# Peptides against a protein of PDB entry 9GMZ: the designs that were tried, part 185

Target 1, 343 residues: chain A of PDB entry 9GMZ
Amino acid sequence: TGFPLELLTRPATERLAYFENYTVAHPRLKEVYEILMRTIAEPAGASFIFVYGASGVGKTTLRLRVEQKLTELALPKLESDRARVPVVGIEAIAPESRYFNWKEYYTRALITLEEPLIDHKFDYGVRGISRDNFGKINVESKVVAPALRRALENALIHRHPDVFFVDEAQHFGKVASGYKLQDQLDCLKSLANMTGILHCLLGTYELLTFRNLSGQLSRRSVDIHFRRYCADSPEDVQAFKSVLLTFQQHLPLAETPNLVDHWEYFYERTLGCIGTLKDWLKRVLSDALDREATTITLKDLQKRALSVAQCQKMFKEIQEGERQLSETEADVQNLRSALGLGA

## One batch from the design tools (peptide; made by RFdiffusion4, then SolubleMPNN)

Design b2_p20_4_s3 (from b2_p20_4, 7 letters changed)
Fold by OpenDDE base, seed 4:
Structure b2_p20_4_s3 (fold): chain B 343 residues (1-343), chain A 20 residues (1-20)
Amino acid sequence: as target 1 above (343 residues)
Amino acid sequence: SYEEYVAKLRALPEIPVEPL
């Protein structure tokens, strides 16, 4: 089914919001969603889940869908356990400074975890953390990172989320000269161990650097590769065309644009990343709605496309990540062969 | 209130997933 035809009589803001909220359940998203949901339900002693893939593959969409489902599944239990938060998700910010700002991270995590107006004021046991009259957490500037960590540990234990999501988690790897990335991982590992809360780190292929830093993390982590669609796979090309057809049907325009006939151009400018595709179509839809246009044209698409130079840069970053994963798969095969398990 | 929290959780936009 396409978009609700009644949207054609609605304001541009409602039409845009419909498309922004619309999610295509494409095969790679379904696969990664099922693996992630299963891993959250049965972590088997894992403390970390790493979800890595290209920028714009759809990791944020995956996170939001899992957060929604975990919330839905928890709702019946929340009535009996009013302290519980089913899931918490934050985005890691790129530090302006040469080192990761743990104080800011802990503050944002606390704010997000406690943003739900729960009448039961949890005492974080930390002076300088308060709630305003609107229930918003205020952290005084004098509160130091170790105190905020203790507050977050206590809050995570008390609220007991099924998972703690950190999006853009590659930003933990941005350490100053002289700092060890290992110290950042040990800090995260300690937080997960002290709280008993499963952490899911979502990010680019830069997260692969975290896998190699600690043999102890490797024992307590599950890795999930969120792959893009590849043009050399007929199945992936067909899936990508099906996504274009679905988006074509869900653009709230009077005349349905033919996106599928331009699939190669869409692939060239998205590298098979559905998030990049969706964001491109959002920009083009916004422009069309602002002009009160009945449809979108190839010229409208071209105006909002990533440049060839941008795509070439993004593709090099993807190829390096895919190469590192292929080497890891080869290392596993070599290990299996060396163990006498066969290929 | 807790009721407002649960209401906020229930008001999470149904993200329509159309199955391909």
Scores: peptide ipSAE 0.038, ipTM 0.659, DockQ to the pose 0.016
Fold by OpenDDE base, seed 1:
Structure b2_p20_4_s3 (fold): chain B 343 residues (1-343), chain A 20 residues (1-20)
Amino acid sequence: as target 1 above (343 residues)
Amino acid sequence: SYEEYVAKLRALPEIPVEPL
């Protein structure tokens, strides 16, 4: 099945929006989705879930799908429990300074958590937090980070989401090394413990460095590795070709482009990351629609491809992350051997 | 309103996920 043929008569904006909203349910996305949904349903005393993988692997798509499913499952209960929020998701902002802006983090989390519940005013127990006439949360400049934390703790307890998502969570680690990084981990840990709300941190392999600094978080965390497709695996190559086949059928163009025959070039410039592939195809589709082109050519692909230098940098970051994970697997084997359990 | 919230939740675009 392909795109709705009626799109060929629609404006370029509707054709582009169709492809932007289209999501391929590729095997690795399905696998990680099932693991994440199961872990949220049965956290077994975990306070944290870490979802890590390459930039552009599809972590934001995973989050949005889980948020959608948790919301769908909660809808029947929300009719009776109007105070409940099923899920809350924020993106961590890269710090502009050597210090993480906790005030901004708590403000954004509180705004996102309370945005749905205009009519059900909650008293945060903090002066200088108000709602406007549209029910939007306004935080006065005088409100300090510890007061915003208490407001967020109270709101999370009252709204009781099944999970708190933090996307781009590697940004917590971008502050100065040592005690400051531990203080941030302890801050997040304390928020999860005080609220009883499960936290899911999604990010790049830089999250491994953050996770490994807290032996106490490791005891209360579940790890989910969102792997890219690897060219050395025949099954991964087949899955990647199947994704290309699906995308070529869902590009709203008069002539279906042959993307599958160029699979090696797509692999070279995406490193097996489906999010990177989708974003590349969006740029190329936008250019094709602007030209009223009937199809996409190899030259159109080449104009919007990541440079070889960008791919080399991204590949080095991936290899370092995959190496750190393989060392963890080797450490488990070494631990088993040292315990006399065998390989 | 709560009705607009429920309407937004119901209007969550079906992310068309074609099974591979």
Scores: peptide ipSAE 0.027, ipTM 0.674, DockQ to the pose 0.016; fails the geometry check
Fold by OpenDDE base, seed 3:
Structure b2_p20_4_s3 (fold): chain B 343 residues (1-343), chain A 20 residues (1-20)
Amino acid sequence: as target 1 above (343 residues)
Amino acid sequence: SYEEYVAKLRALPEIPVEPL
């Protein structure tokens, strides 16, 4: 079924909001969602989940869908446990400096955990952390990172979320030395261990660097690869075309554009990443609505496409990540063979 | 209120997920 036809008489803002809120349940999203939900339900002693994949593959959409489902599942229990937060999700910010800002990270995490409307407000035991008249957390500039960490540890223990999500987690890795990266991972491990809260780090293939730096992480982490669609796979091409068909039907325009006939151009400019595709179509839809256009054309698509240079850069980053994974898979097979377990 | 918090959690927009 397409979009509600009544949207054609609605304001451009409502038409755009419909498409923004629309999510295609594409095969890779469903697969990764099921794996992630199962892993959160049964961590089996894991302290970390790594969800890695191309930029724009749909990791944020995955996170939001899991957060929604975990919230839905927790709702019946929240009536009896008024201190509990079912899930916490934050985005890691790219450091302005060569150093990750742990103070800002702890502050953002603490503010996110401490919803003003939540019951059972507690004292963090940290001078310079307070609540305003609306119950919002205020952190004074004088509060140091170790004190904010203790406050976050106490908040995580008290609120007991099923998982702590960190989106764009590759930003932890932007520290110039492998030693400093290990220290950051040890900080995260310590936070997970001290709180007993499962951490899920979502990010680009740069997260593989974190996996490789610590043989101790491998024992306490679950890895989930959120793959793009590949043009060399007939099944992946068919799935990508089906996504285009679905988006075509859900663009709130008077005339349904033919996106499927342009699938190769869409693939060229998205690299099989559905988030990149959605963001592109959103930009084109916004432009079409601003012009009161009845449809979108190839020229409208071309105006808002990523440049070939951007796609080449993104593709190089993807190929390097996919190569590292393929090498790791080969190493596992070689190890199994060497152990006499068979391939 | 806590009831407003729970109402806010319930009001999380259903991400319309259309199956392919």
Scores: peptide ipSAE 0.329, ipTM 0.811, DockQ to the pose 0.016
Fold by OpenDDE base, seed 5:
Structure b2_p20_4_s3 (fold): chain B 343 residues (1-343), chain A 20 residues (1-20)
Amino acid sequence: as target 1 above (343 residues)
Amino acid sequence: SYEEYVAKLRALPEIPVEPL
């Protein structure tokens, strides 16, 4: 199956939007999706889910697919519970300063929960939180972080989402001098415990530090590793080639580009990360549409590729994360062996 | 209205998914 051929007669904006919204159900995405959906349905007393993996592996795509499915499943029940929001997803912002801005986080989370069109609008009891004429939440600069936290706790309880997603959650690890990363984790734990809402943190391998810092988190968290495709695995190489084949069929161009023949170059410049691949192809497609080109060439790909230096840096960060996980798996195996639990 | 909210949720474009 390919893109709808009618797109070839449509504006460049519609052609680009088709590809932007297109999702390949690649094996790692499907596996992590199934685990995540099952964990959300049956959290078994977990307060946290950690989804960690390389930058550009596809964590945001995973989040959006889960948000869509949770919304679809909730739709038949929403008319009987007009206060409910099925799911909430935000992206944590990289701090402009050397520390995470909790005030900004609480403000963005609160704005996202309080859809202007939702029924059962409540007062937060916080001076400086109001709604505009459109019902949109406005937070005055004078409102302090503890008051915003209480407002968010009340909103989460009232809206009762199945899960609260935080993308780019490694930004919680950005602490100022004299602060402990543990204090940030205890703040998040307290928010989840006070609301009874399951939190899913998606991020880079920097999230592994959150797991390791708290033996109490390990009892109340589920960990999901979103792996990249590895070139040393024949199965992973075949899956990566299949993704390239699918993308080449879904690029809305008059002539289907041969991406698969260049799979090694795509692998070199994406490190097996499908999100990085999609973002690259999106940039190249945009350039091709702007030129009214019939296809994509290797030269067009080269113009929008990450530099070798960028790939080397990203690969070093990935290798360090994969190493830390491998060491943890070995430590678990050693502990099991030492306990007389067979290998 | 709340009906507009539900309509907005129903009108969310399905993310096209191609199985491998």
Scores: peptide ipSAE 0.334, ipTM 0.821, DockQ to the pose 0.015

Design b2_p20_4_s4 (from b2_p20_4, 7 letters changed)
Fold by OpenDDE base, seed 2:
Structure b2_p20_4_s4 (fold): chain B 343 residues (1-343), chain A 20 residues (1-20)
Amino acid sequence: as target 1 above (343 residues)
Amino acid sequence: SYEEYVEKLRSLPEIPVEPL
């Protein structure tokens, strides 16, 4: 089934919004979603979940879909537990300096967790944290990071979400020294331990460097690799073509563009990353709608494609991440062989 | 109110998910 044909008579903004909101349930997204949902339901003593994969693979789409599902599953039970927040999700901000801004992190987390409309408004026991007349959290500039941490710990305990999501979590690793990086790991570990709340860190392959610094975190973490589609796998190529077919059917244009016939060009400029593909198609759709065009052409695609140089840079970063994971898998096999367990 | 919170959660925009 394609897009609702009535959209062709609707404003360009509504047509664009339809495509922006449309999500293809592609095989890798389904697989990672199922693993993540199962791991959140049954963490088996894990305090962390690491979801890593290429930039533009679809990690944000995964997060939003899980947040939606956890909210849906909690709704029938919320009336009996009016303090509960089903899920909390934030994005880690890239540090403007050599120091991660923990104050900003705790403030954003606290603001996100403390919904203005929620019942059982908590007293943080921290001077300079208040609610305005609309119930919105206000944090005075004088409040220090350790006080905000205690406030967040208390809020997480009181609100008891199923998971705390941190998107772009590789930004924790963007610190000048290994010692400071260990302190950040210990900070996150302590937050998870003090609250009993499962933390899910989503990020690029740079997150692997962060994960590998603590053998103790490794023992209490579940790893989920959100793979891109690979052109050397016939199954992955077929899945990628099926995604293109679905997107071409859901572009709200008068004439359905043939994206599938250009699958190699789409693959070349997305590296098998469906988020990158969707964002490319959004830009091209926006341009087409602005021109009142009936369809999308190859020339329209080419105008909004990533450059070959951008793709080459992104591909090197992917290859390095995939290599590090392959080495870890080989190390496990070598360990098994050394233990006399068959490979 | 708490009822407004629950209604806000119910009114969250659904993410249309199409299976392949």
Scores: peptide ipSAE 0.282, ipTM 0.796, DockQ to the pose 0.015
Fold by OpenDDE base, seed 3:
Structure b2_p20_4_s4 (fold): chain B 343 residues (1-343), chain A 20 residues (1-20)
Amino acid sequence: as target 1 above (343 residues)
Amino acid sequence: SYEEYVEKLRSLPEIPVEPL
């Protein structure tokens, strides 16, 4: 069934909010969700989970859905353990400088971890961390990164989340010339080991560089590839068309647009990435609502599409990531064959 | 509040499994 028909009489803001909040359970999202939930429940001595895939594949949607589910599962225990946070999720910021800002990372992590528990003040033993009159964490400018790290370690131990999510985690890879990316990974590894908290890093294929640099991380990490839909797979094409069908039914417009007939154009401009597709449709819906239009047209889609140059750039990044994974899979098969384990 | 945070997380729409 499509959108609630009552939305057609509602303000444009409410109609847009409906679509923004609408999430399609597409097969790849469901698969990765199930793998991630199982891995969080049974980490088997892993300290890290790497979730990598194309930009706009839906990693943030995956994170938010897992955060919701972990919270739901924890609720009965949170009634008795008010100090617990079931999950913490942050987005890593792209550094303005050539250096990852650890001070900002620790500050944001602390703020996010303490946001739920405004009424339950903990002193993390760090001078210059306080709560304002509204209970929000305030970090004085004089507080140094090593002190914020100790505060975060203490906070994570006391709040004991099932997982710590870091979205856009490829931004940890932005190190200055001559600094080892290994030192950043060793810092994260130390934080996970000191707290006993499982870390899930979500990001682009640039995360493969992190995974490959540390043979020690590889032994304590689980890898999850969030694949895009591929046009050379009939099953993936069918799944992509089904997602278009679902979205066209959930656009709160008087006339249902035919998106499915344009599936090749949608594929060309999204590379099979459902997040990119949703964001595109959201922009087009916003324009349609502003014009009080009854439907959306191919011309409306074309106005808000990514350029061919943007798609070509994103596709090169995807192809390089997919190539690196394919080579790794071949190397594993070659190693197994050389060990006499069979293919 | 913690309750508002939990409700915000609960308010995340269920991923409708529309049958493909």
Scores: peptide ipSAE 0.023, ipTM 0.607, DockQ to the pose 0.019
Fold by OpenDDE base, seed 1:
Structure b2_p20_4_s4 (fold): chain B 343 residues (1-343), chain A 20 residues (1-20)
Amino acid sequence: as target 1 above (343 residues)
Amino acid sequence: SYEEYVEKLRSLPEIPVEPL
């Protein structure tokens, strides 16, 4: 199966949009999707799910697929329960200051949760929160973070989403001290406990710092590792080549480029991260469409590749994250040994 | 309206998933 051949007669913008919207259902994405969907359906008293992995592994794609599926499954029930929102998802913004902006976080969460034009005006119990004539939430500048928190707690209780997603959740960790990081975790924990809503935090390996700092979160959290493809695994190499084969068939170009023969170069410049691969191919496709090119060449790939220095930096960050996880596996073995349990 | 919300949910583009 390939792209619809009719796209070759369509504008460059439509051809690019096709590829941007196209998602390869690669083995690691399917596995993590199934684990996440099962955990949301059966949280077993968990209040948090942590999804961590390399930058560009595909965490945002995973979130969007789960949000879509939860929405589809909820649609028949929404006809009878017009107050319900099936899922809410936000991206955490990197703090501009040494402090996380909770006011901005609560405002964006509340806007996203209440963006559905539900005919039922929800009373947030907070003065200075209103809906405009277009049903959009307006928050007056005078509204303080504790009041926005109460409004969000009340909205989450009223709307009863199956999960609250926070993408780029490592941005909670970008604070000046470990004490402030603990206060942020306690704030999130309190929000989950007060609302009864399951929270899913997606982020880089920097999210592991949250797991390590709170022994109390560890008892009420599920961890999901979204692994990259590894070149030392024959199965992972085969999966990565299959992804390249699928992408080359779905590039809306007159001549199918041979990406698979260059798999080592693609691996070198993506570190086995499919999101990084897709973003690279989007940039190269955009350049090819702007030139009205029939195909893409190795030279076109090289023009849009990450530099060796960028790849080396990204690889060090990955190795540190994978090391911290391997230490956790070794800690389990050490704990078993210390308990007198066999290996 | 609620009808516009339900229609927005129905109009969510199916992200094309090709099985490998």
Scores: peptide ipSAE 0.062, ipTM 0.705, DockQ to the pose 0.015
Fold by OpenDDE base, seed 5:
Structure b2_p20_4_s4 (fold): chain B 343 residues (1-343), chain A 20 residues (1-20)
Amino acid sequence: as target 1 above (343 residues)
Amino acid sequence: SYEEYVEKLRSLPEIPVEPL
């Protein structure tokens, strides 16, 4: 199956939007999706889900697909529960300062949760939180972080989402000291406990720092490793080539480019991360459409590739994360062996 | 209206997910 051939007669914007919206159900995405959906349906007393993996592995695509599915499943019940929001998802912003901005986080979470069109508009009992004539939340600068937290707690209880997603959640870890990181984790735990809402934190391998600092979270968290494709695995190489084959069929160009013949170059510049691959192909497609080109060449790919220096930096970050996980797996196996639990 | 909210949710672009 390829792109709809009618797209070749459509504007460049529509052709680009088709590819942007196209998602390959690659094996690792499907595996993590099934685990995440199952965990959301049956959290078994978990308050947190951690989804960690390389930058550009596809965590945002996973989140958006889960948000879509949770919304689809909730739609038949929304007419009977007009207060409910099926799912809420935000991206954590990198702090400009050495400290995470909790006030900004609570404000963004509250604005995202309080859709202007939703029924049962709630009064938060917080002076300086209001709704405009369009039902949009306005938060005055005078409102302090503890008041915004209470407003968010009340909103989460009232809207009762199946899950609260925080993408780029490694940004919670950007603090000046380990003590401040623990305080931040305790704030998140308290929010989840007070609301009864399951939290899913998606991020880089920096999220492993949260796992290590919070032995108490480990009892109430589910960990999901979103792995990249590895070149030392024949199965992973085959899956990566299959993704390239699928993308080449879904690029809305007059001539299908041969991406698969360049699989090693694609692997070198993406490190087996499908999100990085898709974003690269989007940039190259945009350039091709702007030039009214019939296909994509290797030279077009090279113009938009990540530099070798960028790939080397990203690979070091991946290797450190994969090493920490392998050490943790070995520690679990050693603990099992020491307990007399067979291998 | 609330009906507009439900319609907005229904109109969310399907992420076409094709199996490999």
Scores: peptide ipSAE 0.344, ipTM 0.846, DockQ to the pose 0.015

